# Peptides against a protein of PDB entry 6UG1, part 270

Target 1, 304 residues: chain A of PDB entry 6UG1
Amino acid sequence: SNEERKRRKYFHMLYLVCLMVHGFIRNEWINSKRLSRKLSNLVPEKVFELLHPQKDEELPLRSTRKLLDGLKKCMELWQKHWKITKKYDNVGLYMRTWKEIEMSANNKRKFKTLKRSDFLRAVSKGHGDPDISVQGFVAMLRACNVNARLIMSCQPPDFTNMKIDTSLNGNNAYKDMVKYPIFWCEVWDKFSKKWITVDPVNLKTIEQVRLHSKLAPKGVACCERNMLRYVIAYDRKYGCRDVTRRYAQWMNSKVRKRRITKDDFGEKWFRKVITALHHRKRTKIDDYEDQYFFQRDESEGIPD
Target 2, 301 residues: chain A of PDB entry 6UG1 as posed
Amino acid sequence: SNEERKRRKYFHMLYLVCLMVHGFIRNEWINSKRLSRKLSNLVPEKVFELLHPQKDEELPLRSTRKLLDGLKKCMELWQKHWKITKKYDNEGLYMRTWKEIEMSANNKRKFKTLKRSDFLRAVSKGHGDPDISVQGFVAMLRACNVNARLIMSCQPPDFTNMKIDTSLNAYKDMVKYPIFWCEVWDKFSKKWITVDPVNLKTIEQVRLHSKLAPKGVACCERNMLRYVIAYDRKYGCRDVTRRYAQWMNSKVRKRRITKDDFGEKWFRKVITALHHRKRTKIDDYEDQYFFRRDESEGIPD

## One batch from the design tools (peptide; made by RFdiffusion4, then SolubleMPNN)

Design b2_p29_7_s4 (from b2_p29_7, 19 letters changed)
Fold by OpenDDE base, seed 5:
Structure b2_p29_7_s4 (fold): chain B 304 residues (1-304), chain A 29 residues (1-29)
Amino acid sequence: as target 1 above (304 residues)
Amino acid sequence: EIDELIEFIMNLLREFDDRSRKLIREILS
């Protein structure tokens, strides 16, 4: 019905705010001074120097290459630190079906939430789910004075899906779900004036995204619980930015149709949410990023 | 109604503290 469509949109909006607030709170927890001091000790001086190369005036690309090598070594150090990767409870922050949501409404069981103290302990010990691991990696880079962002791919239920969802039953459902990350890292390259994408946990990759990312879900089974729609960046200064354009090859033709921002009301509402979570002044980094997004919109063209 | 839905979503996701609740309410007001 039209009423059910309105209800699903509204529920999607509430769910999206909850996810975006979760990312904001985890980003704040990453900024723990106590955690920072512990994690900085994981990075030897030689790796710290690679993270902070001098500008090569002849070939700025040499400086970028040093930074990339430093980030690669940080990923290796992080793998040594991380002892236990726990499975997600149920589906974690991956996308739930409408049927799963309806079934959960009948289950009034209160679950114990992860407290800040528990998170900090988990990161310090190297014990937790992949999301905690990525968040801890961002904390380690920030402890090394790297301008690292926490990236979250928010997975609210698909308000465009009006079908009664069949249960995603299958032995491979978990493997397909976790094939692509929900959380990753971005690092500012001051030499190229671009964000570098880092997945330290799932795909263990470093990318300089041009047109597409390896982190963008591909294939039907992977997209059932992970649809790239809302990629939110949380920086060390409590900035909040929509960076979906970086990771969406087909933002205008495909992704926009599945976002609340497909109409003017949803765009204004979503901007209000971003503004409420954005606690810093604009910087030249934001100007370079907006210019990149503009160029990506022009290069995609108008969908035929 | 909105508070009940927020609490439902928060319980569903299992990742929310009291600060998260406050901030969600502030954004949705």
Scores: peptide ipSAE 0.692, ipTM 0.969, DockQ to the pose 0.654
Fold by OpenDDE base, seed 2:
Structure b2_p29_7_s4 (fold): chain B 304 residues (1-304), chain A 29 residues (1-29)
Amino acid sequence: as target 1 above (304 residues)
Amino acid sequence: EIDELIEFIMNLLREFDDRSRKLIREILS
């Protein structure tokens, strides 16, 4: 019905705000001075120097290569630090079906939320789920004065799916779900004026995204619980930015149709939410990023 | 009410403290 469509759209909006606030709070927690002091000790001086290369005036690409090597070594150090990767409880922050939401409304069980103190202890010990691990990796890079962002792929229920029953095939559902991450890292390359994408936990990859990312979910089974729609970046200065354009090959033709921002009302509303979570002034880094997004929109073209 | 739906979503996601609740309410006001 039209009423059910309105209800699902509204529920999607509320759910999206909850997810975006969760990302904001985790981004604040990883700025802990106590955690920073502990995590900086994981990075040897030689690796710190690679993270902070001098500008090569002859070939700026050499400086980018040093940064990439430093980030690779940081991923290796992080793997040594991280002792226990826990499975997600149920589906974690992956996308729920409408049926799962409706069934959950009947289950009034209150669950224990992870406290800030428990999170900081988990990161410090290297014990937790993949999301906690990624968030801790961002904290380690920030402890080394690297301009690292926490990236979150927000997975609200699909308001464009009007089916009542989406029975997900059971046996491989968890493996397919966790094939692509929900959280990752971006690092500012001051030499190339670009964000470097880092997945330290899931795919264990570093990439300079041009047209497509390895982190973008591919295949029907993977997309059932992980649809690339809202990729939100949280920086060390409490900036909040929509970076979906980086990871979406087909932003205009495919991704936009699945977002609240498909209409003017949704665009204005979503901009209000981003603005409320954006606690810093604009910088030249934002200008370079917006220029990159503009070039990506021009290169995709307007879908016929 | 909006508050009941927010509490439902928070319980569903299991990731929200009191500060998260306050900030969600401030954004949705």
Scores: peptide ipSAE 0.689, ipTM 0.968, DockQ to the pose 0.672
Fold by OpenDDE base, seed 3:
Order: C-alpha cells, then sequence, then structure tokens
Structure b2_p29_7_s4 (fold): chain B 304 residues (1-304), chain A 29 residues (1-29)
C-alpha cells in the first residue's frame, strides 16, 4: 500500500539517523586521549617517520609512496595487536530485512549496549568485532597525528523493497555478509590532495579510489545485507561528510534511487542530519574533496 | 510515538547510550 511505503520510508529515515549518530559517537570515543597514548606506543619511530614524510618538491609521488608504506606497516602492526576478532552478534550493523525487523518487534528482549569504557578496553586489549577493530585502527592513526577519518557504510532497511516477505534464504552464509566491510578508514594525503582508502581488517587493502573501490559490494549475495547507499565520514575534528560519491560508481543511475535523497524533501532532511553531526568549519581539504565529487558526477553523466 | 521507534531501533542495533538518544532527538526535532 501507499501507507506501507510511507511507513517503510519513515522507518528507514529513523534507522539512518540512529546509524549516523552511532558513527558519530564511536568517532568521539576513538578520540580518547587515554586510548591515544596507549595506541601511539604500537607504532615505532621508523613507521611514524613514514607516516609523516617530507614533501618531495621534485616528485610529490615519492612522499605519497612513503605514506602508503607507513599505512601498510600500520596495518601489519594492527594485525599483531588484534588478538581476538569476535563474530558479529547476529548481523551486526549489516542490513536487516523487513521481516527480521517485524520479528524483532515481537521480541522485547533488552540487549546490553557496549559502554564507552568497555569499548576503550576492547580496543586497548585487541578484542572485539571487526567494527571495533577498524575504529581502533583509526584511533591508532590519529594517535600518530595522521588525519584519519572513520568511514561508515550505513545500512538502513531498503525502503524501496516493498515485498511482504523479505526473508533471505537461510543459506546467506555469514561469509557472504562479511565479505565487504561496514567500517573502514580514510587518510588524507596532503601531497596528492586526495583521501586514501584503508580497510585494515576485512580486505586488508589500501587504495587510491579513482572510479572504482574494492570496498564496494559486488554480487547479489553480498549486496543483500550490504548496499552501498550512505557512506559517512567522521574526522578527528568532528566533521561529518557524505562520501558515498567516492565509492559509488553509479551514484546517479543506481545508488540515488535507493537513498532518501532521491527527492527534494529527502535531500533537505538528509542535509539537516549531516549539518547536525558536522561540528567544524569548512577547510581546504573539503574544497578538494568537493571538487573531486563534482568531477565524478560530471564523468558519470546523466543515466540514459 | 517517534520515541518508541527510536528505542526499538536502538535496542535492535545494541549500540546506543543516553548521549546517543539525546542527539537523535535533537536531530529529529
Amino acid sequence: as target 1 above (304 residues)
Amino acid sequence: EIDELIEFIMNLLREFDDRSRKLIREILS
């Protein structure tokens, strides 16, 4: 019905705000001075120097290569620190089906939330789910004075799916769900004036996204619980930015149709949410990023 | 009520504190 469509759209909006606030709060938690002091000790001086290369005036690419090598070594150090990767309880922050949501409404079990103190302890010990691990990696880079962002791929239920039964065939193995990350890192490269994408936990990859990302879910089974729609960046200065354009090859043709921002009301509403979570002034980094997004929109063209 | 739906979602996601509740309410006002 039209009413059910409105209900699902509204529920999607509320769910999206909850996810975006979760990302914001985790971004504040990883700015802990106590955690920062502990995590900086994981990075030896030689790796710190690679993270902060001198500007090569002749060939800025040499400086970028040193930064990339430093980030690779940080990823290796992080793997050594991380002792226990817990499985997600159920599906973690991956996308729920509408049926799973309805069934959960009948199950009034109050779940214990992870407290800030428990999170900081988990990161410090190297124990937790993949999301906690990625968040801790961002904290380690920030502890080394790297301009690292926490990236969250928000997975609200698909309001465009109007099927009554949205039960996934039970065979969607946990493996297919976790094939692509929900959280990752971006690092500002001051030399190339671009964000470097870092997945320290899932794919264990570093990339300089041009047109395609390895982190973009591919294949039907992987996309059932991980739809690239809302990729939100949280920086060390409490900036909040929509960076979906970086990771979406087909933003205009495919992704926009599955976002709340498909209409003017949704765009204005989503902008209000971003603004409420953005607690810093605009910087020249934001100008370079917006220019890159503009060029990506022009290069995609209008979908035929 | 919007508050009940927020509490439901927060419980479903298992990842929210009182500060999260306040901020969600402020955004949705």
Scores: peptide ipSAE 0.689, ipTM 0.968, DockQ to the pose 0.673
Fold by OpenDDE base, seed 4:
Structure b2_p29_7_s4 (fold): chain B 304 residues (1-304), chain A 29 residues (1-29)
Amino acid sequence: as target 1 above (304 residues)
Amino acid sequence: EIDELIEFIMNLLREFDDRSRKLIREILS
C-alpha cells in the first residue's frame, strides 16, 4: 500500500539516524586518550616516520609511496595485535530484511549493549568483531597523529523494496554478507590531496579510489545485506561527511534511487542529520574532497 | 511512537548507550 511505503520510508529514516549516531559514538570512543597511548606503542619509530614522510618537492609521489608503505606496515602490525575476530551476532550492522525486522518486533529480549569501557578493553586486547577491529585500527593511526577517518557504510532496510523478503539462507549467507566491509578507514594524503581508502580487516587492501572501489559490494548475494547507499566519514575532529560518491560508481543512475535523498524533502532531512553530527569548521580538505565529488558527478553524467 | 521505534531499533542493533539515545532524540526533534 501507499501507507506501507510511507511506513517503510519513515522506519528507514529512523534506522539511518540510529546507524549514523552509532558511527559518531564509536568515532568518539576511538579518540580516547588512554587508548591512544596504548596503541601508539604498537607502531615502531621507523613505521611512524613512513606515516609522516617529508614532502618530496621534486616528486610528491615518493612521499605518497612512503605513506602507503607506512599504512601497509600498520595493517601488518594490526593483524599481529588482533588476536580474536569474533563473528557478528546475527547480521551485525548489515542490512536486515523487512521480514527480519517484523519478526524481531515480537522479540522483546533486551540485549546487553557494548559499553565504552568494554569497547576500549576489546580494542586494547585485540578481541572483537570486525567493526571493533577497524575502529581500533583507526584509533591506532590517530594515535600516530595520522589524519584517519572512520568510514561507515550504513545499511538501513531498503525502503524501495516493497516485497516481503524470504529469509536469506544460513551459512553461505554469512560468507556473502561479510565479503565486503561495513566499516573501513580513510587516510588523508596531504601530498596528492586525496583520501586513501584502507580496509585493514576484510579485504586487507589499500587503494586510491579513482572511479570505483574494491570495497563496493558486487554480486546479488553480497548486495542482499550490503547495499552501498550511505557511506559516512567520521574524522578525528568530529567531522561528519557523506562520502558515498567516492565509492559509488553509479551514484546518479543507481545509488540515488535507493537513498532518502532521492527527493528534496529527503535531501534536506539528511543534510539536517549530517549537520547535527558535524562538530567542526570546514577545512581545505573538505574543499578538495567536494571538488573531487563534483568532478565525479560530472564524469558520471545524468542517467538517461 | 517515535521513542518506541527508536528503542526497538536500538535493541535490534544492540549498539546504543544512553548518550546515543539522547543524541538520536535531539536529531529527530
Scores: peptide ipSAE 0.694, ipTM 0.969, DockQ to the pose 0.660

Design b2_p29_8_s2 (from b2_p29_8, 10 letters changed)
Fold by OpenDDE base, seed 2:
Structure b2_p29_8_s2 (fold): chain B 304 residues (1-304), chain A 29 residues (1-29)
Amino acid sequence: as target 1 above (304 residues)
Amino acid sequence: SEEEELLKRVAEIAELDVEEALKVYKELL
């Protein structure tokens, strides 16, 4: 019905706010001074120097290569620190079906939210789910004075799915779900004026995204619980930015149709949500990023 | 409000912080 479309759209909006707030809270927790002091000790001086290369005036690319090597070594150090990767309880922050949402509404499960103290202990011990591990990796880079962002791919239920039964076939559901991450890292390259994408946990990859990312879900089964729609970046100064354009190859043709921002009302509403979570002044880094997004929109064109 | 109740329900379903979600929601109004 038209009413069910309105209900699903509104439920998607509220779910998106809850997810974005969760990302904001986790980003605040990883700024813990106590955690920072512990995690800085994981990075030896020689790796710290690679994270902070001098500007090569002849070939700025050499400085970027040093930073990339430093980030690779940080991923290796992080893997040595991280002793136990727990499976997600149920689906974690991956996308729920409308049927699962309806069933969950009838079953008042007492879920215990992870407290800040438990999170900090989990990161410090190297014991937790993949999301805690990524968040801890961002904390380690921030402890080394690296301008690292926490990235969250927000997975609200698909308001464009009007099927009554949205049950997923169970057999490979977890493997396909966790094939691509929900959380990752971005690092500012001050030499190339670009964000470097780092997945330290899932794909264990570093990339300089041009047209497409390795972190973008591919294939029907992977997209059932991980649909690239809202990739939100949380920086060390409590900035909040929509960075979906980086990871979406087909923003205009495909991704926009699955976002609340497909109409002017949804665009204005989503800008209010971003503004409420954006607790810092604009910087030249934001200007370079917006210019990159503009160039990516022009290069994609309007779908015919 | 009906919206605050729905947000609480969504946060519970999502297994997320209800209080912080409500705080940010009130800042959006």
Scores: peptide ipSAE 0.307, ipTM 0.863, DockQ to the pose 0.082
Fold by OpenDDE base, seed 3:
Structure b2_p29_8_s2 (fold): chain B 304 residues (1-304), chain A 29 residues (1-29)
Amino acid sequence: as target 1 above (304 residues)
Amino acid sequence: SEEEELLKRVAEIAELDVEEALKVYKELL
């Protein structure tokens, strides 16, 4: 019905706010001075120097290569620190079906929200789910004075799916779900004036995204619980930015149709949400990023 | 409000922080 369409759209909006707030809270927690002091000790001086290369005036690419090597070594150090990767309880922050939402509404599960103290302990011990691990990696880079962002792929229920029963079939459902991350890192390259994408936990990759990312879900089974729609960046200064354009190959033709921002009402509403979560002044980094997004929109063209 | 109750319910379903979600939601209105 038209009513059920409105209900699912509204529920998607509220769910998206909850997810974006969760990302904001986790971004605040990883700014902990206590955690920073502990995690800085994981990074040897030689790796710290690679993270902070001097500007090569002859070939700025040499400085970028040092930074990339430093980030690779930080991923290796992080793997040594991280002792136990827990499975997600249920589906974690992956996308729920409408049926699962309806069933959860009937079953008032007493969930225990992870407290700040428990999170800081988990990161400090190297024990937790993949999301806690990524968040801790961002904290380690921030402890080394690296301009690292926490990236969250927000997975609200698909308001464009009007099917009543969306039973996900198959024994491999968890494996397909966790094939691509929900959380990752971006690092500012001051030499190339670009964000570097870092997945320290799942795919263990470092990339300079041009047209497509390795972190973008591919294949039907992987996309059932992980649809690239809202990729939100949280920086160390409490900036909040939509960076979906970086990771979406087909933003205009495919991704926009699955977002609340497909219409002017949804665009205005989502802009209010971003504004409420954005607690810093604009910087030259935001100008370079917006220029890159503009060039990506022009290069995609208008969908026919 | 009905919206605040629905937001609480969504946060519970998502296993997320209800109080911070409500705070941000109130700032959006």
Scores: peptide ipSAE 0.290, ipTM 0.858, DockQ to the pose 0.082
Fold by OpenDDE base, seed 4:
Structure b2_p29_8_s2 (fold): chain B 304 residues (1-304), chain A 29 residues (1-29)
Amino acid sequence: as target 1 above (304 residues)
Amino acid sequence: SEEEELLKRVAEIAELDVEEALKVYKELL
């Protein structure tokens, strides 16, 4: 019905707010001075120097290569630090079906929200789910004075799916779900004026995204619980930005149709949410990023 | 409000912090 469509749209909006707030809170927690002091000790001076290369005036690419090598070494150090990767409870922050939402609504499960103290302990010990691990990696980079963002791929239920949810096939569902990350890192390259994508946990990759990312889910089974729709960036200064355009090859033709921002009402509403979570002034980094997004929109064109 | 109860329910379903979700939601109204 039209009512069920409105209900699903509204529920999607509320769910998206909850997810974006969660990302904001985790971004605050990883700014912990106590955690920062502990995590900085994981990074040797030689690796710190690679993270902070001098500008090569002749070939800025040499400075970027040093930064990339420093980030690679940081990923290796992080793997040594991280002792226990827990499975997600149920589906974690991956996309739930409408049926699962309805069933969850009938089952008042007491869940235990992870407290800040428990999170900081988990990161410090290297024990937690992949999301905690990524968040801790961002904290380590920030502890080394790297301009690292926490990236969250928000997975609200698909308000465009009006079908009755078929049971997701059980056996490989978890493997297909976790094939692509929900959380990752971006690092500002001051030399190339670009964000570097870093997945320290799942794909263990560093990428300079041009047209598409390796982190973008591919294939039906992987997209059932991980649809690239809302990739939100949280910086060390409490900036909040929609960076979906970086990771979406087909933003206009495919991704936009699955977003609340497909219409003017949804665009205005989503901008209000971003603005409420954006606690810093605009910077030249935002200008370079917006210019990159503009060029990517022009290069994709209008979908036929 | 009905909206606050729905947001609580969403946060519970998502296994997220209900209080912080409610706080930000109130700032968005």
Scores: peptide ipSAE 0.345, ipTM 0.871, DockQ to the pose 0.083
Fold by OpenDDE base, seed 5:
Structure b2_p29_8_s2 (fold): chain B 304 residues (1-304), chain A 29 residues (1-29)
Amino acid sequence: as target 1 above (304 residues)
Amino acid sequence: SEEEELLKRVAEIAELDVEEALKVYKELL
């Protein structure tokens, strides 16, 4: 019905706010001074130096290569630190079906939210789900004075899916779900004036995204619970930015159609949400990023 | 409000912090 379409759109909006707030809170928690002191000790001086290379005036790419090597070594150190990767309870922050939402509405399950103290303990011990692990990795890089962002791919229910039954079939549903991350890291490369993408946990990859990311879900089964729609970046200064354009190859032709921002009302609303979560002044880094997004938008063109 | 109740319900379904979600939602109004 038209009513059900409105209900699903509105529910998607509220769910998106809750997810974006969760990302904001986790970004605050990883700024813990106590955690920072513990995590800095995981990074030896030689790796710290690679994270902070001198500018090569002749070939800035040499400095970028040192930073990339430092980040690779940080991923290796993080794998050594992380002792226990827990499975998600249920589907974690992956996309729920409309059927699962309706069933959950009938089951007032008392969930126990992870407290800040428990999160900090989990990161410090290296015991937790993949999201806690990624968040802890961002905390370690921040402890080394690296300009690292927490990235969250927000997975609100698909308001464009008007099917009554959205049950997901298949024994491999969990494996397909976790194949791509919902949390990752970005690191500012001051030499190339670009963000470097780092997945320390799931794909264990570092990339300089040009046209598409390895972190963008591919294949029907993987996209059922992980649709690239709202990739939100949280920085160490409580900045909040939509970085979806980096990871979306087909922003205009495919991704936009599945976002609340497909219409002017949704664009204005989503801009308000971003603004409410953005607690810092604009910087030259934001200018370089916006220029990159502009160039990526022009290069995609208008879908025929 | 009905919207606050719905946001609480969404946060519960999402297994997320209800109070912080409500706080940010009030800043959006």
Scores: peptide ipSAE 0.317, ipTM 0.864, DockQ to the pose 0.082

